# Ledger of designs, part 30: peptides against a protein of PDB entry 5CWW

Target 1, 194 residues: chain A of PDB entry 5CWW
Amino acid sequence: VPKLQGPFDFDLNPEDEQDDEVELKDIYVIGEKPRVADLMRGEEEELEMMKEDQHNGLSLNIICLLSTSGQVKICLDIDGVEAQWLPPRSKNKRLFAPPPEPPSLLTFQTFDTLKPAEVTPDGWPMFSEDATSPYSFYVTHPAGITYISLTPWVFRLESELQSDSEAGTEFRIDLLAKGQGSERDRIFTQTRTQ

## One batch from the design tools (peptide; made by RFdiffusion4, then SolubleMPNN)

Design b1_p12_3_s4 (from b1_p12_3, 5 letters changed)
Fold by OpenDDE base, seed 1:
Structure b1_p12_3_s4 (fold): chain B 194 residues (1-194), chain A 12 residues (1-12)
Amino acid sequence: as target 1 above (194 residues)
Amino acid sequence: SYNDTLRERSIA
């Protein structure tokens, strides 16, 4: 039986801690690229070909959070949250393993998809996938539709994660977060019929 | 542009 995981700790920037209670309306998860090494244990030749494709995506899960106000928060699963299963009811060793520390999510980016005047109390923004790209999606709200793409940074981040240098990884990720952000484009705006 | 008026924040 799958185990419910959470709560998750969010490593928020101090500026985000000052934001009023964000009412979340939707969650969109972009799964990590398959660990080719784990899946292809028998096919060394195909493994080498797949490793050369630098465009296979990010080795971390991405968790996107959407608020009532149309705020999108892009979070990275740095700890590598894996599916947990309830231990089989085997009788014996209650080794009280200390409860695993809750996984922490790194807030990579936060941005709005709505103007303040477009925000309504009954508005329910929703995520939807882009069938053409695993790292692109839409936010749909009664006021309009916004296209979002993570491609400006996701492949650069993957390149940093694949570097042999464990030292300074956090610093390099911070530099990437301060660089070119996610692409955001309002593709449709609903005209208020007066 | 429309997008220039939207709030953006990044990790510090």
Scores: peptide ipSAE 0.040, ipTM 0.703, DockQ to the pose 0.712; fails the geometry check
Fold by OpenDDE base, seed 2:
Structure b1_p12_3_s4 (fold): chain B 194 residues (1-194), chain A 12 residues (1-12)
Amino acid sequence: as target 1 above (194 residues)
Amino acid sequence: SYNDTLRERSIA
């Protein structure tokens, strides 16, 4: 039986005034892509073909959180959250190992998909996938549909994570976070029929 | 642009 995971600790930027009232409505997970080199061990020709796909995905899980207000948080799982299963009912009273420390998620970006005037108490924004790209998705709300793409930074981040230079990695990741953000485009706006 | 009026916060 799958175990419920959480709570997650969010390393939120201290300047993010956590509006303590962020009620989450939806979650969208982009799973890590395995390193092609690790999967293709022994098939050099297929490895070369997959290396030419310059768009190898991120080796980290991405967790997108959506609030009632249409706020999106893009979080990176740096520690590698693994699926937890309930231990098999082994009869042995194993001493409850202290619960593992909750995994920390790094908040990479936060942005709104709705204007304040579009936020409604009964509004329920939802994620939906983009079939054309694993790193693109939509936020649907009664007020409109917003396209989001992580492609401006995800491949650069992966390149950084794969770099042999451990020195300055944190600094370069910080620069990426401050640089080109996620692409955000309102593709549809519902006209309020007065 | 519509998008320019939406809040954007990056890791500062």
Scores: peptide ipSAE 0.039, ipTM 0.698, DockQ to the pose 0.703
Fold by OpenDDE base, seed 3:
Structure b1_p12_3_s4 (fold): chain B 194 residues (1-194), chain A 12 residues (1-12)
Amino acid sequence: as target 1 above (194 residues)
Amino acid sequence: SYNDTLRERSIA
């Protein structure tokens, strides 16, 4: 039986403590790339080709959150949230290890997909996948469709994560967050027939 | 552009 995971602590910068309770409507998860080393046990040649392809996916899970107002929040799973299962009901009362500390999600980027005038109380924005890229997706709303791509930063982030220096990972991620953000493009806008 | 009017926030 899958174990319920959460609550997640959002490491929100205290300056973003704008108390506006963002009502979430949808979640989109981009899973981490498979650990090639674990899958390719015995195929050294394929492992080298996969290492040379600097365009391999991110080793972190990405969690995208979508609000009723069309706000997208991109969160990174820095701690590596793995699927947890309830321990098998073995009769031996193994001392329940203290519940692991809830994994912390790092908010990498927040952006809007709707203008204030496009936000409606009955609006229900939704995520949809892009079949051409695991790091691109669409936000659909009655007012329009917005294309999102994480490709401007995701591969650079992976390169930094694969660096031998464990020290300063958070700092390097912060530098990337302040750099070129996600691509955002409104590809369709619904004309209000007045 | 349409995108220039949309709000963006990053980790400060």
Scores: peptide ipSAE 0.039, ipTM 0.700, DockQ to the pose 0.709
Fold by OpenDDE base, seed 4:
Structure b1_p12_3_s4 (fold): chain B 194 residues (1-194), chain A 12 residues (1-12)
Amino acid sequence: as target 1 above (194 residues)
Amino acid sequence: SYNDTLRERSIA
Protein backbone atom coordinates (compact mmCIF):
# COMPACT_ATOMS: atom_id res chain seq x y z
CA VAL B 1 0.00 0.00 0.00
CA PRO B 2 1.49 3.35 -0.93
CA LYS B 3 2.24 5.55 2.04
CA LEU B 4 0.78 9.00 2.09
CA GLN B 5 3.68 11.38 1.91
CA GLY B 6 3.75 14.90 3.22
CA PRO B 7 3.54 17.49 4.43
CA PHE B 8 6.55 18.84 2.60
CA ASP B 9 8.67 21.56 4.08
CA PHE B 10 9.57 24.30 1.67
CA ASP B 11 13.00 25.72 2.20
CA LEU B 12 14.39 29.00 0.92
CA ASN B 13 11.09 30.41 -0.14
CA PRO B 14 11.61 34.11 -0.66
CA GLU B 15 9.57 35.83 2.03
CA ASP B 16 6.84 37.10 -0.17
CA GLU B 17 3.87 37.87 2.04
CA GLN B 18 1.66 36.55 -0.74
CA ASP B 19 2.98 33.00 -0.55
CA ASP B 20 0.86 32.19 2.48
CA GLU B 21 -2.27 32.61 0.38
CA VAL B 22 -1.26 30.29 -2.43
CA GLU B 23 -4.02 27.83 -3.15
CA LEU B 24 -2.47 24.92 -5.01
CA LYS B 25 -4.46 23.40 -7.86
CA ASP B 26 -2.04 21.05 -9.55
CA ILE B 27 1.27 19.28 -9.08
CA TYR B 28 3.67 18.13 -11.76
CA VAL B 29 6.55 15.83 -10.90
CA ILE B 30 9.62 15.36 -13.01
CA GLY B 31 11.24 12.21 -11.74
CA GLU B 32 14.94 11.92 -11.23
CA LYS B 33 16.92 10.29 -13.95
CA PRO B 34 17.85 6.82 -12.83
CA ARG B 35 21.49 6.43 -12.03
CA VAL B 36 22.75 4.62 -15.07
CA ALA B 37 25.48 3.08 -12.99
CA ASP B 38 22.95 1.47 -10.70
CA LEU B 39 20.78 0.15 -13.51
CA MET B 40 23.63 -1.14 -15.61
CA ARG B 41 25.27 -3.13 -12.90
CA GLY B 42 25.93 -6.13 -15.15
CA GLU B 43 25.84 -4.59 -18.62
CA GLU B 44 29.25 -2.92 -18.84
CA GLU B 45 29.08 -2.43 -22.59
CA GLU B 46 25.86 -0.43 -22.50
CA LEU B 47 27.21 1.72 -19.69
CA GLU B 48 29.72 3.36 -21.98
CA MET B 49 27.04 4.18 -24.51
CA MET B 50 24.80 5.76 -21.91
CA LYS B 51 27.62 7.87 -20.49
CA GLU B 52 27.86 9.50 -23.87
CA ASP B 53 24.26 10.56 -23.65
CA GLN B 54 25.23 14.14 -22.84
CA HIS B 55 21.71 14.96 -21.80
CA ASN B 56 21.75 13.20 -18.50
CA GLY B 57 18.76 14.57 -16.69
CA LEU B 58 18.75 15.85 -13.17
CA SER B 59 19.45 13.33 -10.44
CA LEU B 60 16.88 15.07 -8.24
CA ASN B 61 13.13 14.98 -8.46
CA ILE B 62 11.53 18.24 -9.45
CA ILE B 63 8.19 19.13 -7.95
CA CYS B 64 6.24 21.81 -9.77
CA LEU B 65 3.37 23.42 -7.92
CA LEU B 66 0.63 25.39 -9.61
CA SER B 67 -1.72 27.79 -7.87
CA THR B 68 -5.14 29.09 -8.83
CA SER B 69 -3.48 32.37 -9.75
CA GLY B 70 -1.22 30.63 -12.24
CA GLN B 71 1.85 30.87 -10.05
CA VAL B 72 4.35 28.10 -10.60
CA LYS B 73 6.80 27.04 -7.95
CA ILE B 74 9.70 24.90 -9.04
CA CYS B 75 10.89 22.84 -6.11
CA LEU B 76 13.85 20.52 -5.88
CA ASP B 77 13.74 17.37 -3.85
CA ILE B 78 17.12 17.64 -2.21
CA ASP B 79 16.53 14.82 0.24
CA GLY B 80 15.30 12.37 -2.35
CA VAL B 81 11.63 11.73 -1.77
CA GLU B 82 11.34 8.08 -2.54
CA ALA B 83 8.03 6.37 -2.86
CA GLN B 84 7.48 4.99 0.58
CA TRP B 85 5.42 1.91 0.97
CA LEU B 86 3.76 1.01 4.18
CA PRO B 87 5.63 -1.94 5.54
CA PRO B 88 3.54 -5.03 5.13
CA ARG B 89 1.40 -5.54 8.19
CA SER B 90 3.62 -8.24 9.46
CA LYS B 91 2.26 -9.37 12.83
CA ASN B 92 5.57 -8.52 14.41
CA LYS B 93 6.04 -5.56 16.75
CA ARG B 94 5.96 -2.41 14.69
CA LEU B 95 8.97 -0.74 16.11
CA PHE B 96 7.54 2.73 16.16
CA ALA B 97 10.36 4.26 14.25
CA PRO B 98 10.03 7.96 14.80
CA PRO B 99 8.13 9.39 11.88
CA PRO B 100 10.72 10.24 9.28
CA GLU B 101 11.37 13.93 9.11
CA PRO B 102 9.26 15.45 6.40
CA PRO B 103 11.19 15.75 3.19
CA SER B 104 12.47 19.21 2.49
CA LEU B 105 11.85 20.80 -0.85
CA LEU B 106 14.01 23.63 -2.03
CA THR B 107 12.05 26.32 -3.83
CA PHE B 108 14.32 27.06 -6.73
CA GLN B 109 12.11 29.42 -8.69
CA THR B 110 8.67 30.99 -8.52
CA PHE B 111 7.01 32.71 -11.45
CA ASP B 112 3.61 33.64 -12.77
CA THR B 113 2.01 32.33 -15.94
CA LEU B 114 -0.93 34.73 -15.76
CA LYS B 115 -1.18 38.47 -15.56
CA PRO B 116 -3.21 39.79 -12.65
CA ALA B 117 -6.01 40.74 -15.04
CA GLU B 118 -6.20 37.15 -16.31
CA VAL B 119 -6.63 35.63 -12.86
CA THR B 120 -10.19 34.55 -12.21
CA PRO B 121 -11.73 33.12 -9.05
CA ASP B 122 -12.92 30.07 -10.94
CA GLY B 123 -9.70 29.63 -12.85
CA TRP B 124 -8.20 26.18 -12.70
CA PRO B 125 -4.82 26.03 -14.36
CA MET B 126 -3.40 22.61 -15.11
CA PHE B 127 -0.07 21.10 -16.00
CA SER B 128 0.49 19.01 -19.07
CA GLU B 129 3.61 17.26 -20.23
CA ASP B 130 5.72 18.01 -23.25
CA ALA B 131 6.26 14.74 -25.06
CA THR B 132 9.47 16.08 -26.60
CA SER B 133 11.27 16.88 -23.36
CA PRO B 134 11.00 15.59 -19.80
CA TYR B 135 12.04 19.00 -18.51
CA SER B 136 9.42 20.97 -20.38
CA PHE B 137 5.72 21.29 -19.75
CA TYR B 138 2.68 23.46 -20.32
CA VAL B 139 0.38 25.36 -18.04
CA THR B 140 -3.11 25.53 -19.47
CA HIS B 141 -5.58 28.11 -18.26
CA PRO B 142 -8.73 29.54 -19.85
CA ALA B 143 -6.75 32.72 -20.51
CA GLY B 144 -4.00 30.94 -22.38
CA ILE B 145 -1.28 28.33 -22.57
CA THR B 146 2.23 28.88 -21.27
CA TYR B 147 5.21 26.79 -22.24
CA ILE B 148 7.79 26.22 -19.53
CA SER B 149 11.23 24.70 -19.89
CA LEU B 150 13.65 23.96 -17.10
CA THR B 151 16.45 23.15 -19.52
CA PRO B 152 18.28 26.47 -19.06
CA TRP B 153 19.37 25.46 -15.57
CA VAL B 154 18.69 21.74 -15.07
CA PHE B 155 21.82 20.53 -16.79
CA ARG B 156 23.95 23.12 -15.05
CA LEU B 157 22.51 22.05 -11.74
CA GLU B 158 23.23 18.43 -12.52
CA SER B 159 26.82 19.31 -13.27
CA GLU B 160 27.06 20.95 -9.87
CA LEU B 161 25.52 17.94 -8.15
CA GLN B 162 28.01 15.65 -9.82
CA SER B 163 30.93 17.81 -8.82
CA ASP B 164 33.04 16.42 -6.00
CA SER B 165 33.45 19.86 -4.53
CA GLU B 166 31.01 20.17 -1.67
CA ALA B 167 32.55 23.51 -0.90
CA GLY B 168 30.63 26.38 -2.38
CA THR B 169 27.76 24.25 -3.66
CA GLU B 170 25.21 26.45 -1.98
CA PHE B 171 26.81 29.53 -3.46
CA ARG B 172 26.84 28.02 -6.92
CA ILE B 173 23.22 26.96 -6.63
CA ASP B 174 22.37 30.49 -5.57
CA LEU B 175 24.17 31.80 -8.63
CA LEU B 176 22.18 29.41 -10.78
CA ALA B 177 18.94 30.57 -9.24
CA LYS B 178 19.86 34.21 -9.80
CA GLY B 179 21.01 33.52 -13.31
CA GLN B 180 18.97 32.46 -16.27
CA GLY B 181 15.81 30.94 -14.90
CA SER B 182 13.26 28.68 -16.49
CA GLU B 183 12.13 29.50 -19.97
CA ARG B 184 8.59 30.82 -19.98
CA ASP B 185 6.66 31.53 -23.14
CA ARG B 186 2.98 32.30 -23.60
CA ILE B 187 2.26 30.29 -26.73
CA PHE B 188 -1.47 30.98 -26.82
CA THR B 189 -3.63 33.74 -25.44
CA GLN B 190 -7.37 33.47 -25.53
CA THR B 191 -8.85 36.51 -27.17
CA ARG B 192 -11.51 37.92 -24.92
CA THR B 193 -14.43 38.17 -27.23
CA GLN B 194 -15.89 41.48 -26.20
CA SER A 1 7.33 41.08 -24.38
CA TYR A 2 4.32 39.45 -22.76
CA ASN A 3 6.63 37.60 -20.41
CA ASP A 4 8.42 40.71 -19.21
CA THR A 5 5.37 41.77 -17.25
CA LEU A 6 5.00 38.48 -15.42
CA ARG A 7 6.27 38.17 -11.90
CA GLU A 8 9.39 36.13 -11.35
CA ARG A 9 11.07 35.19 -8.11
CA SER A 10 14.12 33.09 -7.46
CA ILE A 11 16.05 31.88 -4.47
CA ALA A 12 17.48 34.94 -2.69
Scores: peptide ipSAE 0.039, ipTM 0.701, DockQ to the pose 0.760

Design b1_p12_4_s1 (from b1_p12_4 with A4T H5R D12E)
Fold by OpenDDE base, seed 1:
Structure b1_p12_4_s1 (fold): chain B 194 residues (1-194), chain A 12 residues (1-12)
Amino acid sequence: as target 1 above (194 residues)
Amino acid sequence: SFETRVDRTAPE
């Protein structure tokens, strides 16, 4: 069943009340990668090849939000994790399941892609995918193009989510959020033709 | 709540 995307309840840190003034212009979603084990239930030989590709993506949906100012907010769908950990309860309770609560989004990282002098009121920054990596993308603005990669933390986060030690997982995730952030590279800057 | 610090450093 396609999970209805939205409405997302942003557990926005109340101290980031300044974020309520942020006009969002674009949304980019990086879908959770299915567990290789769940896909390969029938083909043992392909399982070995996919296990060697250590690039098991994040088991969480990532929602990237882009403001007019070129600010990117990286959010994680944590409720998606809880749904993955819930053993598929018996078929018959589907009828009386309360409507799934809207997924709670955890802000993992927030960063700017534009200098204050590059921000324009009519600026329309947009996301675009990187065809070479599902965890990399571009922010295009009239002032320039910024490459973003989530790879510095995504794989570490997945490793923590898959760790059998429930103890300290939240603490380790907090350390990841405070640690090395996403890679950000300005790949193009529009020279003001004077 | 993870207080995500906003990195306002624009890439150079």
Scores: peptide ipSAE 0.397, ipTM 0.887, DockQ to the pose 0.616
Fold by OpenDDE base, seed 5:
Structure b1_p12_4_s1 (fold): chain B 194 residues (1-194), chain A 12 residues (1-12)
Amino acid sequence: as target 1 above (194 residues)
Amino acid sequence: SFETRVDRTAPE
């Protein structure tokens, strides 16, 4: 059962605190792929074939946030990594375990999908899934439809997370965040008939 | 603290 994770604490970088109350309109969650090693505890031979498939998804949850202005924030659930490394908590329901601290979200990327002239006060952009790719989706607004793909960085990020060297992981993730961003393509624009 | 630069370029 996917645990409803929330509330999320955003480590918002203070420089992005432009006081514009970013009114969030929609949320899209891409769940972590289970580690094949945890599922395949019995068959060693199939594990080698699945390691070669470069299409293994990210071991982190991705939370996409959409504002009224058509701004998208891509956030990563970093605490999910710690939860995977935590030995299976022995079934001792310590009734008095402090409430789990809310997961911290790392903002990985922020980008616009609308031109300033397309933004309307009554605009209601929404996410839609792409059935052909777990790491691609659409943003639909009355002004148009934008295709988004996280594939340019997701697989590189996963490769870094799977590296045996924990040293410098944060630095390498920062380099990825500053590198090639998500693919964005306007697939449809509503022509205002003058 | 990852300074995520906001990309305000709308796709054409």
Scores: peptide ipSAE 0.393, ipTM 0.886, DockQ to the pose 0.630
Fold by OpenDDE base, seed 2:
Structure b1_p12_4_s1 (fold): chain B 194 residues (1-194), chain A 12 residues (1-12)
Amino acid sequence: as target 1 above (194 residues)
Amino acid sequence: SFETRVDRTAPE
């Protein structure tokens, strides 16, 4: 589990009226998948089979944020990309490297999991993993359980990140963010016994 | 600034 060591400076776009009331209740991290090419440096045949599995995960860390209202923000660790593109700076122990700036998170998608009538002030929504997919998870709230899958965009995003064209990457990511969103399905709703 | 559109549609 990558230890998220630092407070992420959310460059929360100040124009998102962060209703000061968005109290964060839970965080779910989907770690970057190592590039298959980096793991398989010795076995060409397994590399081809893993390339054929178009299910290569995203090379970026995904950070999901959950509010009391059941709002989910899907954030991407973009600094992970820049760090991969920077040639390995030589091992010179600059003792006084300023503390690594907290990774810049890009909000990729924001969506609700609860209806306004289901939101309670004492509600404590929580993330839980899906054992069947690394890019799927659940949001559990007293009002119900919502299944979420990032698969509609994750593989397309990875394909764009792997493209040799550095030019327009930001534009293509913006198009993906505006495109097909995450899958959301309410798998359980608690009947309020009146 | 990626204006991420908040999808306020509750899943059915």
Scores: peptide ipSAE 0.395, ipTM 0.885, DockQ to the pose 0.594
Fold by OpenDDE base, seed 4:
Structure b1_p12_4_s1 (fold): chain B 194 residues (1-194), chain A 12 residues (1-12)
Amino acid sequence: as target 1 above (194 residues)
Amino acid sequence: SFETRVDRTAPE
């Protein structure tokens, strides 16, 4: 059951403080794929399907934020990891777990989809899914349509998250964030009718 | 703090 996770606390990088002016227009959520280990508790048939999907999706929720300017912020629900990394607290302590802290979102990547000259005050960019990939989507704006794919890093990130080495995970994620970013392709540009 | 650099390069 996808837990409705929210409200999200954004660990906005202080460099994003300049983005205080970023009016969010849309949100796109890529839900976590169930871990193979969690599927092992389910029907064997689902496990076979996920094994064939050699591209096991990310075990984290991805939250994409879209501003009026066409800026996309890719955020990772790290608390989803922590909740997974925290050994399931033994059933027995009915200690009033404080209300679960809102999930911490890590900004993984921020990028523009529009040129400065394409940004309009009345622009309303929107996300739309790619039916062919859960980790790809489109940003539609009056100026054009941009294809975005997270596939260049998502599978690498998942591989890191599945590694038994808790040590250096943050560092490796940082390396991934600094490495090959999301694919961005302008698939359509509206010709300015002069 | 992951300083995610904002990539202001618009896709071509």
Scores: peptide ipSAE 0.395, ipTM 0.885, DockQ to the pose 0.605

Design b1_p12_4_s2 (from b1_p12_4, 4 letters changed)
Fold by OpenDDE base, seed 5:
Structure b1_p12_4_s2 (fold): chain B 194 residues (1-194), chain A 12 residues (1-12)
Amino acid sequence: as target 1 above (194 residues)
Amino acid sequence: SFTTRVDRTAPA
């Protein structure tokens, strides 16, 4: 039986997140790049060709959260959350095992896709994939459609994650988060017919 | 502590 996972702890949430209960409406997960090295053990020649593709993507899962207001939160799965199953009912519950620490998600970016005047209480924004890029997607709302691309930072972040230097990694990731954000483009706006 | 800013600007 699959184990229900969560709650997740969100690290690096903006301090200014007003206690407004952000009602989440949708979730979009971008899976980590395949570990080509692990999959192609024994095919060294094909491995070299795939390593040259500088666009292999991020080694972390990305979790995108969408609120009723059209706010998108981009979270990184630093801990590598994997699917878990309920342990078999072994009778020996070691009563004293400390509860496992909940998995943490790193909040990388938070941004709006709707203008305040476009936000409706009955709005149901949804994610949809971009067939041309795993790191691009759309947010569809009755007021309009917004294109989002994570490409401005994803590859730079991957380069940082692949660096052998542990020193200053946190600082450099913080700089990336504060730097050039995700691309956002309103591709369609629904004109309210008066 | 990593503090991310909420970008409340909607794309035009």
Scores: peptide ipSAE 0.301, ipTM 0.851, DockQ to the pose 0.700
Fold by OpenDDE base, seed 4:
Structure b1_p12_4_s2 (fold): chain B 194 residues (1-194), chain A 12 residues (1-12)
Amino acid sequence: as target 1 above (194 residues)
Amino acid sequence: SFTTRVDRTAPA
């Protein structure tokens, strides 16, 4: 039986956002790409070619959260949250391991997909995947459809994560977060029949 | 600690 995971701690939340006010409507998870090293265990020559291909996806899971208002939070699973299963009813080891610290998610970016005038109380925005890219998706709302792409930063982030220099990684990630954000394009707008 | 900013600009 899958174990319910959470609560998650959100790091680097926007100062102006009270998490308590954001009603989430949908979640979209972009799974980590398997590490080339794990896939190519034993094929050293192909490993070098794939390391050069910066088009390998992010080694972290991305968790996208969508609110009723059409706000999207892009969160990074820096702790590598894996699917947990309920421990088998094994009798013995009450190892009172301290409850594992809740996994932390790093809020990388937060953005709106709707104009204030498009937000409705009955609005139910939903995620949908883009079949052409694992790092692109759509937000569908009665007011319109927004295309989102994480490609402007995801590959740069992966390059940073693969760098041997642990020093300054957090600073460089911060620079990435403050740099060019996700691509957002309104591909469809519902015409209000007045 | 660095905080991210909410981009409240409407998508073009």
Scores: peptide ipSAE 0.293, ipTM 0.846, DockQ to the pose 0.627
Fold by OpenDDE base, seed 1:
Structure b1_p12_4_s2 (fold): chain B 194 residues (1-194), chain A 12 residues (1-12)
Amino acid sequence: as target 1 above (194 residues)
Amino acid sequence: SFTTRVDRTAPA
């Protein structure tokens, strides 16, 4: 039986996020890159070819949250949230295991996809995948369609995560979060039929 | 702890 997961703690909420319960409408998860080394165990030649592909992706899951207002929150799964199953009813309930700490998500970026005038109370924006890139997606709203790409920072973030230098990693990640954001392009705008 | 800012700029 699947175990219900959540709530998730958001460690880095934007300062300006008033505790206004952002009504979430959709969730989009970008899975972590497969461990090529684990998948290609025994295929050294193919492993070398895949290592040369400069864009192996992020070693963390990315959780994208979409609100009614078209706000997208990009969260990083630092703790590696996996699907949890209820333990088999074996009688030895180790009664004393402290409840696992709730998984924490790191809010990396938050941005709008809609203008304030485009926001409607009944708006139901949705995510959709981009077949050309695992780190790109679309937000579809009645007012328009926005293309989003995380590629401007994802690969740089991965480089930082893979660096052997623990020193300054947090600082460099902070700089990345404050630096070049996700690419956003409005590819379609619904013409208001006057 | 770093806080992220909400980018409220509408996509052009």
Scores: peptide ipSAE 0.297, ipTM 0.849, DockQ to the pose 0.639
Fold by OpenDDE base, seed 3:
Structure b1_p12_4_s2 (fold): chain B 194 residues (1-194), chain A 12 residues (1-12)
Amino acid sequence: as target 1 above (194 residues)
Amino acid sequence: SFTTRVDRTAPA
């Protein structure tokens, strides 16, 4: 049985987030790219061809959170949250292990998908995948559909994570977070039929 | 720690 994970601590929350109760409505997880070297154990020739076209995906899990207001929060799993399973009901060992500290998520980007006038109190926005790209997805709301792509920064971030230089990594990640954000495109808008 | 900014611009 899967273990319920969370709560998560959010690092680097924007200063201007008014503590308005962000009611989360949906979650979308983009899994880390498997290490090609681990998958290709045995086929050396296909490794070379895949290296060229390998826009190497991010080695971190991405957690996308969606609020009632259509706000998307893109979080990075730096700690490597693995799927936890309930321990089998084995009887007796009172393992008084201290509860593990909740994993922290790094808030990389926060953005709106709705105009203020489109926000409704009963709104239920949802994520849906893009079948053509693991780093693209849609936010569907009664007011419209927004396409989102993380591709503008994901590959640059991966390059930083693979760099052996520990010095200045945090600064470079900060520059990436402040740089080109995710692509957002409103692909459909519901016209209020008056 | 760096703080991220909320982009409140409406999608075009």
Scores: peptide ipSAE 0.296, ipTM 0.848, DockQ to the pose 0.634

Design b1_p12_4_s3 (from b1_p12_4, 4 letters changed)
Fold by OpenDDE base, seed 3:
Structure b1_p12_4_s3 (fold): chain B 194 residues (1-194), chain A 12 residues (1-12)
Amino acid sequence: as target 1 above (194 residues)
Amino acid sequence: SFKQRVDRTAPA
């Protein structure tokens, strides 16, 4: 039986959050892409063709959180949360092991998808996938539908993660977070029937 | 701690 994971600690979370920004309504996970080099161990000829065409995705899991207000938080799983299974009943709990530290997520970006006038207390925005891109998705709310793409920064972040220089990695990631944000496009707006 | 800036601009 899979173990329920969480709660997660959120690093770099915004401090000034409204109650409806804290209340989560949906979660969307973009799994890490395996390294092509690890998959293609033994097929050297296909590896060269795939290196040119495959913009290799991010080597980190991305966890997107959606609040009642339509705010999206993009979180990065830096620690690499592994799938956990319930231990078999027979293993003696090591009675004296300190509780493991909760897994942490890095809040990379936070942005709104709704105008303040579109936010409703009973609103239930939801994620849906984009079948054409693993790094794009939709936020659907009664007020409208917003297309989101992480492609403006994902490949740059992956380039930083693949760099051999550990020195200044945190600083460079912070610069990326402050740089070009995710693409957001309102593809549908519900006309308020007056 | 670098505080993350929330982008509160609604998409057009």
Scores: peptide ipSAE 0.391, ipTM 0.882, DockQ to the pose 0.636
Fold by OpenDDE base, seed 2:
Structure b1_p12_4_s3 (fold): chain B 194 residues (1-194), chain A 12 residues (1-12)
Amino acid sequence: as target 1 above (194 residues)
Amino acid sequence: SFKQRVDRTAPA
């Protein structure tokens, strides 16, 4: 039986969230790319060519959260939330190990897709994928459609994660979060017939 | 605690 995972703790979450920013309407997950090295154990030459392709995706899962207000929260799964299975009901050793600390998600970026005048209490924004890029997607709301791309920072973040320096990883991630953010482009706006 | 900055600028 799969173990129910959650609640998730959000590290670095904004303190001053409005009610419509807390109310989630959709979730979009960008899965980690498998380490090519784990799949290609036999062909060393192809591994070298694929290492040169700097376009290897992020080794972390990305969890995007969308609120009623059209606010997007980009979260990183640093702990690697693996599917936890309930241990088989073996009888005896109920060693009450303290419940493992709930998995934490790192809130990397938070941004709006709607103007304040476009926000509606009954708004139901939704994610949709971009078939051309695994790190791009759309937010659709009755007021309009916004294109989002994580490409400005994803590859830089992966480069930092692949650095053998375990020391200061959190600090380097914080520097990246303060750098160039996600690309956002409003590709369609619904004309309110006045 | 590092307060995350919310970018409240909607794309034009």
Scores: peptide ipSAE 0.394, ipTM 0.883, DockQ to the pose 0.644
Fold by OpenDDE base, seed 4:
Structure b1_p12_4_s3 (fold): chain B 194 residues (1-194), chain A 12 residues (1-12)
Amino acid sequence: as target 1 above (194 residues)
Amino acid sequence: SFKQRVDRTAPA
C-alpha cells in the first residue's frame, strides 16, 4: 500500500503570501532522471555513446506548485523523496522508529504567470507538459498561456550536485536561485472581449 | 534569512 507522504516542509518559502497564492490548483512533478551510469550498470560499451548526447537531467525531483493566482513555486526535492510504501504489516514489533522527519522541499523559485488584473478568485490555472522538453511546461489560465522553462538553471544545478563538494551546496543553490531564473514567456493572451 | 523574492513581473 502506498504510504501517504507529507506534509512537506517548504524551505525558503516566500513570506507574506496572499490567500490566493497559498491556495494550490495544480501540481506538476518533473521526476529525477536516473544517471545514465546507474541505468547502464552492466552494459559498459553503450555507456560511452550515451554520455555525450544525454544531457543528464537533474538528479532531483522538481515539484512545481500552481496557485489560484497563477503563482508558480518551483520546489526541489533535495532529500530525495522516494515513493514510500507502508511497511508490510509484519507481525514483528519493529520498534516504532520515530516518524521520520517530514521531507523538506526547497523552494527554489517563485514567480507569477498572471498580471494582477488577470487574477480572478475563481481562476483555475493548470499545468501541461511540453512534449519537447522535460524541463519545460505551460501554465494555462483563462487569461492566457505561459510557457515556462527551467533549462536556464537545471543543468547548472545538476553540475553543482554532481560536484563532490557536499559543503556549501545550499549556498550554491541559493546563488543559482538568485541568478538567471526560469524562462517565462506569455505565448497566448486571451483578448478581453469588452 | 535568505528570503526568496517572488518575481511578480508579468511575463512578456
Scores: peptide ipSAE 0.389, ipTM 0.880, DockQ to the pose 0.583
Fold by OpenDDE base, seed 5:
Structure b1_p12_4_s3 (fold): chain B 194 residues (1-194), chain A 12 residues (1-12)
Amino acid sequence: as target 1 above (194 residues)
Amino acid sequence: SFKQRVDRTAPA
């Protein structure tokens, strides 16, 4: 049986959030790129070919959160949250080790997809995938559809994560977060029939 | 703690 994971701690979460920005309506997960090197142990030639075709995806899971207001939070799984299974009911009352610290997510970006006038209390925005890119997706709301792409930063972040320099990694990630953000494009707007 | 700013710019 899968174990329910959470609560998650959100690092770098904005302090000034409205109620409709806190109320989540959807979650979209972009899984980490599989370490092909670990899967292809023994096939060196295929490994080299797969390294060249590696659209170098991020080695971290990305968790996108969507609020009622159409606000998107892009969170990074720095700690590598793996799917946990409920331990078998082993009768051994092992001293409950203190509950492991809840996994932390790093809030990398927060942005709106709706204008304030488009936000509705009964709004139910939803994520949908882009079949052409693993790092692009859509936010659909009754007021419109917004295309989002993480490609402006995801490859730069991966390059940073693969760097041998542990010193200043958090600072460089913060600079990336403040730099070129996710691409946002309103591809459809519903005309309010007056 | 660097507080992340919410980008409240409406998509064009």
Scores: peptide ipSAE 0.389, ipTM 0.881, DockQ to the pose 0.625; fails the geometry check

